# Designs tried in a protein design run: peptides against a protein of PDB entry 5HDT. Part 144

Target 1, 163 residues: chain A of PDB entry 5HDT
Amino acid sequence: MVVKTFMDMDQDSEEEKELYLNLALHLASDFFLKHPDKDVRLLVACCLADIFRIYAPEAPYTSPDKLKDIFMFITRQLKGLEDTKSPQFNRYFYLLENIAWVKSYNICFELEDSNEIFTQLYRTLFSVINNGHNQKVHMHMVDLMSSIICEGDTVSQELLDTV
Target 2, 163 residues: chain A of PDB entry 5HDT as posed
Amino acid sequence: MVVKTFMDMDQDSEEEKELYLNLALHLASDFFLKHPDKDVRLLVACCLADIFRIYAPEAPHTSPDKLKDIFMFITRQLKGLEDTKSPQFNRYFYLLENIAWVKSYNICFELEDSNEIFTQLYRTLFSVINNGHNQKVHMHMVDLMSSIICEGDTVSQELLDTV

## One batch from the design tools (peptide; made by RFdiffusion4, then SolubleMPNN)

Design b2_p27_4_s1 (from b2_p27_4, 16 letters changed)
Fold by OpenDDE base, seed 3:
Structure b2_p27_4_s1 (fold): chain B 163 residues (1-163), chain A 27 residues (1-27)
Amino acid sequence: as target 1 above (163 residues)
Amino acid sequence: MEKEEKLKKKREEAGKLISEKRKERKA
């Protein structure tokens, strides 16, 4: 129900955005981010990705620490892209496609620990990328990484050397 | 199909907004 709610929500509907703001905030709680069920965490990640889309350009999360936690959480879920035959692969693809198109990670440039977030993202993507992925997956991964490099003035050579 | 295309457009629009905000902060 929650996944469908945010997936179907129009980002131009201000009344709906206000109505579900509290739900968006609750989804970022430790209860969901540290949920023991892997499938639940994936669903939460997909919801969070849609939340970034809906509330763009500003995320509804006011705490920099919370934003960091969310992006690190999403990054951890991307590890699931490794197994293309997984029953949940389509949802992992949904997550990747969303964050690539929305460019939600570009919000991280305003965070003190942006380099840590980007480093972890790049390491994760390179750890799961393989020749078994179709062209669309590869394209989204490249687009995701390229967007950060192209729009980032804080992306240092040190970051590139660590990946 | 229609819903998927609509979603893609929404994602693209969001990406533009985020990019524009980034450009404003860099100026």
Scores: peptide ipSAE 0.641, ipTM 0.936, DockQ to the pose 0.875
Fold by OpenDDE base, seed 4:
Structure b2_p27_4_s1 (fold): chain B 163 residues (1-163), chain A 27 residues (1-27)
Amino acid sequence: as target 1 above (163 residues)
Amino acid sequence: MEKEEKLKKKREEAGKLISEKRKERKA
């Protein structure tokens, strides 16, 4: 229900955005981010990705620490892309495709720890990239990384070492 | 397919908004 709600929501539907704002905030709570069930965490990540889409260009999360936690959380979920035969692979693909097109990680440029977030993202992506992925998966991974590089004013040495 | 295409358009629009916001901050 929750996943479908955010999937179907239009970003220009102001009434719906207001209605589900509290739900969006609750989904970013430690209860969900640290949920013991990996399938639940994946669903939460997909919802969060859609939330960034819906509330673009500005996320409803005002705390820099919370935003960092969310993006680090999403990054950890991307590890699931490694197993292309997993029953949940399509949902991992959904997550990847969303964040690539929405360019949600570009919100991180406003965060003090942006370089840490990007470094972890790149490390994660390179760790899961394999020849079993189809062209679309590879394209989204490349687009995601390229967007961050193109929009960045400076690239830290740590990030350069990661790439 | 139509639903997926619609979602892609939504994502693209969101991406444009985020990119525009970033450009404004860099100017």
Scores: peptide ipSAE 0.636, ipTM 0.936, DockQ to the pose 0.901
Fold by OpenDDE base, seed 5:
Structure b2_p27_4_s1 (fold): chain B 163 residues (1-163), chain A 27 residues (1-27)
Amino acid sequence: as target 1 above (163 residues)
Amino acid sequence: MEKEEKLKKKREEAGKLISEKRKERKA
């Protein structure tokens, strides 16, 4: 399984990083980002989250447009956190936990459309957060949002008005 | 689990790298 491959990979293993680089690039293709199966898209999102971890601090995706597409894609997957009783919830949790710890969204500060990405992220998180989530989920959501504010130093008025 | 702890350490390390890179770019 591709998910297990990236999950187990060490970011210090240069040989493995080179070996799976092409796979990482293919996972960001429209074929996978627009895959009709919701479960497949979730798996892809988890892989992409691990790819950001493995190749940190520099993602293997050099195109700003591609990076935007990826983060918007990941953000859309986070909507699945709304149902805590879903059979796929643990995988949604994996995605949230990863991006919170890795701080992968902080890569977006270098993108011209960072404000759009952060706006969508915050809107999504506030739309799905509920009392059914345990303390760990709440913590990761708060950590994710706080990390962006802290690393940005300043937040645009437009973003503040949206949140 | 040992695997879980290893993964947490990997994520933490990646986060530090990203944070450091961001700080360098802001300086």
Scores: peptide ipSAE 0.644, ipTM 0.938, DockQ to the pose 0.866
Fold by OpenDDE base, seed 1:
Structure b2_p27_4_s1 (fold): chain B 163 residues (1-163), chain A 27 residues (1-27)
Amino acid sequence: as target 1 above (163 residues)
Amino acid sequence: MEKEEKLKKKREEAGKLISEKRKERKA
């Protein structure tokens, strides 16, 4: 129910955005980010991706540390893209497609530890990319990485040197 | 409009907003 709520929500509905703000905050709690169930963590990641879409350009999370935790969490979930035959692959694809189009990782440029976040993202993407992925998956991965390089100045150069 | 196409448009719009904000911060 919660997943569908954020999936269907329009970013132009200010009343609904205000109504579900507390729910968005709860989803970023350690309880959900460290949930023992892998499938639950994936659902949480998809919800968080939609939250960044809904509240764009401003994330509802005010703490830089919390934002870092969220993006590191989302990055860890992307490891699931490696197995294209997984029953959950479509949900992993949903996550990738969302963050690629929304460009939510661009929010990280304002964080002190942005280089750490981008480094982990690139390492994860390169570790899971394979010939079994279709053209759309490859496109989204390229778009995601290119967006960060294009929007970054000194950050992008440091990333290229470390990856 | 199909739900999928509507969602794509929403994602694109969000991406534009985030990109615009980034450009403003760099200026």
Scores: peptide ipSAE 0.640, ipTM 0.937, DockQ to the pose 0.837

Design b2_p27_4_s2 (from b2_p27_4, 14 letters changed)
Fold by OpenDDE base, seed 2:
Structure b2_p27_4_s2 (fold): chain B 163 residues (1-163), chain A 27 residues (1-27)
Amino acid sequence: as target 1 above (163 residues)
Amino acid sequence: SEEEEKRRKKLEKAGKLVSEKRKERLS
């Protein structure tokens, strides 16, 4: 399974990183990003999260437009965190935990549309965050937002007040 | 678990790399 392949891959395995580079690029295609199945899109998002982990600090995607599409795509998947009783919640948690610890969204600072990406991320997180989430979920959400605020100069308090 | 700890360390390691790269860009 592709998900397990990237999940198990070590970022220090240079040979494997080279071997699966084409697969990583293929997973970012419109075919997968716009896949009609919600569960498939979630799996794709998790793979992409691991790809950012594996190839950190640089994403293997060279196109700024493609990177924007990917992060907007991942952001949309995070909406699934709203239902803690969903059968797929653990996978949504995996996605959140990964991107929070990897700080993958911090790659977006170099993108022209970084502000749009962060805006959508914050709005999404604030729309799904609730007291029903356990401490770990809250911590990852806070860490994710805090890392962007602390390391970026484009995210303003005004933006946070509007979301 | 140990497996979860190893995974956490991998994720945090990647995060440190991202942060370091960002600091380099800002310097």
Scores: peptide ipSAE 0.634, ipTM 0.937, DockQ to the pose 0.893
Fold by OpenDDE base, seed 4:
Structure b2_p27_4_s2 (fold): chain B 163 residues (1-163), chain A 27 residues (1-27)
Amino acid sequence: as target 1 above (163 residues)
Amino acid sequence: SEEEEKRRKKLEKAGKLVSEKRKERLS
């Protein structure tokens, strides 16, 4: 299983990182990002999150447009966090926890459309956050947003006001 | 669990690398 492959891979496994690089690139194709099955898209998002972890501090995707598409895609998947009773909630939690601790969105600072990406992320998180979430979910959401604010030199007050 | 702790450490390690890279860019 592709999900298991990237989930188990270590950051210092250079040979494996090279071996599965093409697979990582294919997972970012429109075929997967626009896949009609919601569960497939979630699995793809989790794989992409692990890919960012494995290849940190730099993503293997060199195209700014592709990186934007990926992060907008991941952001859309986070909407699934709203339903805490969903059978797929644990996988949504996996996605959130990963991107929060890896700080994967922080690589977006180098993108021209970083403000758009961050705006959509904040709006999505605030739209799904609720009192039904446990402490860990809340913590990861806060950590994710705080990391971007603390690390960003381009995050303007205007951006924060528009969220 | 032990496996969860190992995973957490892997995630945090990646995060530290990202943060360090960002600091280098700002320097």
Scores: peptide ipSAE 0.653, ipTM 0.942, DockQ to the pose 0.898
Fold by OpenDDE base, seed 5:
Structure b2_p27_4_s2 (fold): chain B 163 residues (1-163), chain A 27 residues (1-27)
Amino acid sequence: as target 1 above (163 residues)
Amino acid sequence: SEEEEKRRKKLEKAGKLVSEKRKERLS
């Protein structure tokens, strides 16, 4: 299974990283990003999160437009964190935890549309955060947002004021 | 669990790399 392949892969496994690079690129195709099945999209998002982990500090995607699409896609999936009783909540948690600790969104600073990406991320997180979430979920949400603010010297004050 | 700890270490390692790369760009 593709999900397990990337989940188990170590970032120090250079041979495996080279072997599965093409697969990583294919997962970012419109076929997967715009897949009609919500559960499939979530799995794709988790794979992409692991891909960012594996290839850190640099994403294997060379197109800025593609990177934007990926992060906007991942952001949309985070909406699923709202329902803590969902059978898929554990996967949403997996996604959140991964991108928070990896600081995947921090690579967006090099993108022209970084402010748009961060704006959508913050709005999404604030829309789903609630008292029903446990401490770990809250921690990851805060860490995800704060790391961007703290490490983003180029983050506009206007962006922060609009959130 | 041990597996969870190993995964956490992998995630944190990646995060450190990303952070260091960002710091390098800002310097």
Scores: peptide ipSAE 0.645, ipTM 0.941, DockQ to the pose 0.900
Fold by OpenDDE base, seed 1:
Parts: sequence; structure tokens; C-alpha cells
Structure b2_p27_4_s2 (fold): chain B 163 residues (1-163), chain A 27 residues (1-27)
Amino acid sequence: as target 1 above (163 residues)
Amino acid sequence: SEEEEKRRKKLEKAGKLVSEKRKERLS
């Protein structure tokens, strides 16, 4: 199983990282990012989150346009956090927890369209955050947003102040 | 759990690497 492969992989396993690099690249293809099944898209997002963890501090994707597509894709999946009673909520939580602790969105600072990515992320998070979420969910959302503000440059910080 | 703790440590380790890389770019 591809999902479990990346979940279990250690970031210090250099041979495995090289072995599964092509698989990581294929998972970011339009075939998976635009897959018609929302559950498949969620699984893909979780895999991508683990890929960012494994290859940190650098993503294996060299194209800025591809990176933008990936982060916009992940952001769209975060909308699923709104329904706390969904059978898929645990996977949405997994996605949120991963990207918050890994600070994967901080890779976007080097992208030309970083402002668009961060704007969409904040709009999405504020649209789904509610009192039904437990303390852990709130903590991860706050950590995710604050890390971008704290580590952003002057331009990025000004953008976030106006959002 | 112990397994959750191990996973947390791996995620935080990756986060530290990302933060360090960002600091290098800002310096």
C-alpha cells in the first residue's frame, strides 16, 4: 500500500527515499490531484504530507508550479475538517497535524505565488474552525497559522495582517 | 502512546529542519 509506505518511512532512510522518489513524483500528477473520488484525494493529500516530512527541508518537486498545485490541493482537502462527525475525520486530522508540525507550508515562501497560497489557506482554516473541534485541532490550526506569520518576511507578514 | 510519541518526534524533527532552512535564506 502506497499510503502506508510513506507513513512508515523514516526521513533518515536515504536508500528508501531514493527508491520511492519516482513514486512521490507520480503522486503529484494531475491524475491524482484531480481524481474524481474525494476519499482518494484525501489519501493522496496524506501521502503528500508525509512526503514533505520525509524529504524535509526540501520537497522532491522541482517545479514551482507543481508545488503551488500541491499546496492548493492540500488546502482544498482541509475543508473536510469542518465535519467532526465524518468517518474520514481522523484522516483529516492526520493531515492537519502533519502539516502543522512539519511546517510544510513554509516551503511556499520561495514561491512566486506564495501570497495566493497563504491567503487561500487562511480563508479555508477560518471557514472550517468551530467550537466543535477539540483542543488538539485548535492547537494545530493556531500553530499552522502562527508559524507562517512568525517565519515570514516583511511582505508575507503584511499580507497576513490584512487577511 | 509510545508510537504516537515517536511519530510526533519525527514530525517535529522535520519541522526544525524546515525552520532552519528558512532562517538560512533570511540571513
Scores: peptide ipSAE 0.646, ipTM 0.941, DockQ to the pose 0.892

Design b2_p27_4_s3 (from b2_p27_4, 15 letters changed)
Fold by OpenDDE base, seed 4:
Structure b2_p27_4_s3 (fold): chain B 163 residues (1-163), chain A 27 residues (1-27)
Amino acid sequence: as target 1 above (163 residues)
Amino acid sequence: DEEEKKRKEKLEKAGELITEKMKKRKE
């Protein structure tokens, strides 16, 4: 029910965003991030992705450590993209599509541990990408990684142009 | 296939470069 609520939400007014602030904070709790059921964790990740979409470019989380935990959590869920025949693949696809489209990870540049987050993301994506993925999946993966690269100021223009 | 591999390698190198430099900068 909670999942459906966020999935159907667009970027709402500040008043509407405030109504869901408590829910957003609750979804980032250890109870959900460390939930023993992988399907629940996937749904939580999707909801978190929706939250980032709704609150973009800001996040309702004030703790840098919490933000790190969230993105590390989301990154771990992306491992589910490896099995394209999984019954939950469509939800993993949704997660990927959302975070890629919104460029959700770009907020991590404000975090002290951004390098760790991005490194784990890249390693995860490259570990799960395979020939079984269709063009859309590949596109989202590339978009997600490229957006982070483009926001960085340490990569040469030549390298950026070749990706 | 080869083109995809090349792009993957370039992305990986770019990612490694940026993350390493970011790491050093934030130390």
Scores: peptide ipSAE 0.077, ipTM 0.691, DockQ to the pose 0.036
Fold by OpenDDE base, seed 2:
Structure b2_p27_4_s3 (fold): chain B 163 residues (1-163), chain A 27 residues (1-27)
Amino acid sequence: as target 1 above (163 residues)
Amino acid sequence: DEEEKKRKEKLEKAGELITEKMKKRKE
């Protein structure tokens, strides 16, 4: 996997997007999602996030079960944000920044198990948020959670303004 | 610090409400 290459990818023509479809499907395989090395899993998560960025707002995956697996997988990787002194923190930050900016999780609203996904996301984020995180990290975490709240249309604007 | 704590609590509560509402919607 070449994370650097994916990080440089932008949303381009539909033809280019189609070229990466097979790669996207491959990265979502159990081989990568269940890889025993946590650093590999982090890289996979970053690549998947990049793929979502490229295909946004559409999902590159058609299987609801696969989408669930992917987002549950990404959510698990976000636990790595807890240790700000980790050598891999910058990549965890990238992952967070990406999914927050793209609003990647918003596609989960169409999934039957969206509530489970969002619940796990919120639990994970609140479990890792600490005073050691700088303002940018906090901002991205809040943005990610607020975007889901806004899409859900269950929270007042007043509450959103306070976050 | 206290303000941040309140913000987190509000956001957490909102998240819980959303997830519960979504759960009902999917039923």
Scores: peptide ipSAE 0.063, ipTM 0.675, DockQ to the pose 0.036
Fold by OpenDDE base, seed 3:
Structure b2_p27_4_s3 (fold): chain B 163 residues (1-163), chain A 27 residues (1-27)
Amino acid sequence: as target 1 above (163 residues)
Amino acid sequence: DEEEKKRKEKLEKAGELITEKMKKRKE
């Protein structure tokens, strides 16, 4: 599968930015977002996360509807983090690590449906977190959610410090 | 453990507050 070869992309490579622009558009199509194979969907999510990493802090997509579809799609893939013994767990971990480090979801603040996206993200992460996860997984989950909380500025600093 | 549970609850409450505020602003 070609998609798995894109997990090692360099954020600072201009050549890769140009090369993967067309791929970004293709991977965001319904064909991939609604692919019947869950392993394919996971690889697509990882590739999309890599594309966001390359173009950070800007998004390679301008359509709000498409961005919503992508992040809702990525959120659905994070459900796979629940099974720590899955053969695909390392890829799920990579996805989590990437989006947490890049703060990819923060782009969603500009979307009309950002509340829906963040709600689904929090619900998903809280539903999958368990005692089988190591400290790194917990850290990335907390970092991802905390970054959104901090940028939202709707809670007190005291509450943020206790998270 | 209890400490982890408390942290999760606080984080969840913070998230709920954010989503509620965002929902109100976009209605």
Scores: peptide ipSAE 0.087, ipTM 0.705, DockQ to the pose 0.034
Fold by OpenDDE base, seed 5:
Structure b2_p27_4_s3 (fold): chain B 163 residues (1-163), chain A 27 residues (1-27)
Amino acid sequence: as target 1 above (163 residues)
Amino acid sequence: DEEEKKRKEKLEKAGELITEKMKKRKE
């Protein structure tokens, strides 16, 4: 996969990337992914999204199983976008904005279970999308889903232009 | 509104198509 837009942007220094690597590995542990507090899980998801942004277009994780767990975890957090009046909505928006801008899910094309991840993502997003969301939220949701479609190259450009 | 609904439906169909095709390639 190639994310041309983000690849042309400046990346963090190697020293910073090394510093965040230890944090990245720790945040991907079962302790955090299965944390009982919903707000903690949201913060973990945001941090993981930041890690993917820093290491884009590569992933700091080498285990396909771990990557799957992470993206399935992030997908579950996106359910929180449903309530626009929640005090935590701004953090959910940040998560959405980040993964849409970075095109983080596109790395999942290298995974054997990519279809499962994408299916769950689409189901989740379509379950929460509603008229209560402002234009920016709608734009990020559409951008995220469209980017995956474009990378898959299974849909005509005409259909993509109509979305 | 109806316009937004149509766009969502098209995107959903496209998403289903890509996921099914990807699944089929892995079988």
Scores: peptide ipSAE 0.076, ipTM 0.687, DockQ to the pose 0.038

Design b2_p27_4_s4 (from b2_p27_4, 18 letters changed)
Fold by OpenDDE base, seed 4:
Structure b2_p27_4_s4 (fold): chain B 163 residues (1-163), chain A 27 residues (1-27)
Amino acid sequence: as target 1 above (163 residues)
Amino acid sequence: MEEEEKRKKKLEEAGKKVSEKLKKRKE
């Protein structure tokens, strides 16, 4: 129910964003991030991704530690992309598509532990990439990683040009 | 398959280099 609501939302006015601030904060609680059901965690990740989409380029979270927890959490969910035959694959695809399109991880450059976050993201993505993924999945994975590389250093573009 | 693996390797190497630089800047 909540997931469907956020999926249909575009970037709203500041007033509308404020209405969902409490929900955003609640979804980032340990209760949801550490929920025992993997399907629930996936839904939470999708909601968080939608929240970042709505609030981009800013985030409704003020705590650097909380932001780190969120992105590390989202990164862990991306492991579900490995099984292309999973009934939940389409939702994992949605998560990937969203964070890649929005460039959600780029906000992590403001965090002290950005290196750890990006490193885990790269390792996770490379671990799940396989021949069963279609072109769109590959594109989103590359876009996600490339955006971070380009933002990370002035020489990043040169490195990407070699790919 | 070979071209894909080459691309993955190059991207991975680029990512590692950037990550290393970022790590140094945050220290």
Scores: peptide ipSAE 0.096, ipTM 0.685, DockQ to the pose 0.036
Fold by OpenDDE base, seed 3:
Structure b2_p27_4_s4 (fold): chain B 163 residues (1-163), chain A 27 residues (1-27)
Amino acid sequence: as target 1 above (163 residues)
Amino acid sequence: MEEEEKRKKKLEEAGKKVSEKLKKRKE
């Protein structure tokens, strides 16, 4: 299992994309999504986020059930952002930065259970946001949530500007 | 800190509206 850095993903070759497709299928298995080691789960989440970045705006997965499982899984990993002093915090930051920049969750609008996914995402982020986070972390969290709100077209631009 | 909490609450309220809208759409 290989995790690339955020900046290294911009110039992937077509051959590398094919490799990541096979990896995507493997990483989305129950074996990894339900792995007992939380550090392994974090690495899996980072890899999945990278895969979504590579194939953006399309997803390498077509099954709605699988996509739901993946994003619910990623959401659970974001709980690790709460402890800013954790040795794994940099990886949690990477995960947040990636999914915020790529707008990975926006594909969930096509899912029947999008409401559940977004609800859990918001609850998770609001539960972990604290004063120990720097401005960059706050920015990514706000960007992620605001993007979904804008796509949902449920609030005025004035309200969005206040966040 | 107080201003941050205010912004957090506003964002939370917006999120609730999104959730409600999505729920109605899928019903």
Scores: peptide ipSAE 0.082, ipTM 0.640, DockQ to the pose 0.035
Fold by OpenDDE base, seed 1:
Structure b2_p27_4_s4 (fold): chain B 163 residues (1-163), chain A 27 residues (1-27)
Amino acid sequence: as target 1 above (163 residues)
Amino acid sequence: MEEEEKRKKKLEEAGKKVSEKLKKRKE
């Protein structure tokens, strides 16, 4: 029910967002982030991504440590993008598309450990990207990485040509 | 394919620069 609920939700008003705060915090608990089933972790990641989409541009979490844990967790799930023939690839694609579109990782610039988070993200994406991915997957990966570069004020003509 | 690899390399280099900049910001 939780998965279905968040996946079908659009951005809500501030009042509606408040109603889901407790649920959002619950999904970010160690119980879910450290769940032994990889499929469950993927679903949790998708739900968390949807929560960020709903609360964008602000995060519903106030703890920097919790935010770090969440994004490191999401980054780990992106490893599943490597196998394009996986039955779960569609959900990995959804996760990638969501976080790229929303620019969810950009809130990490407010975190003390932003460098670690972005470093792991780049390493993960470059480790999984391959010729089996279609143009849309490549586009989302580039969009995700370029958004962080732009926010970091390192935009150059060379970078623009690369994107 | 060669062009794609070149783009990946350039993007990776840009990412490294961002990472270095972020590291300096946190010092």
Scores: peptide ipSAE 0.106, ipTM 0.706, DockQ to the pose 0.036
Fold by OpenDDE base, seed 5:
Structure b2_p27_4_s4 (fold): chain B 163 residues (1-163), chain A 27 residues (1-27)
Amino acid sequence: as target 1 above (163 residues)
Amino acid sequence: MEEEEKRKKKLEEAGKKVSEKLKKRKE
């Protein structure tokens, strides 16, 4: 599996992208997305997020259905952010930080089911956001949602400045 | 905490607007 630290923000070379392509396809299979182990699913989500970071702003997947599956899968993993005392919280944080910084979900605007994906994302994030989260967590959650708002161009700049 | 809740509410409302716009666009 490809596991890169978020501290390495450089985009991978085309050679590395080619190397990760097969892994990307494999990780998006039902075998991993529907794995019975929650920790494995979290790890898979982190790897997928890393892959999106590498390929940004392009998607490593061409199938709209597969992209939908992936982002719905990642969204489900974000539920784990609710328990800040979980031993796996740092990995959930990594997932959040990555997808927020990369603006990974913005690629979903090209999907017919983008409304469903974004709706589920917002519902999930608002369900897990609590005052136990530190400022960084809150910032990433807001950045993730605000980026979608900005791309959608549905709200005034005044509202964006307020949020 | 109060200001945070207000911020969350505003963000939620903005999110709904985005969702509605996307729904209309995809119909």
Scores: peptide ipSAE 0.064, ipTM 0.639, DockQ to the pose 0.038

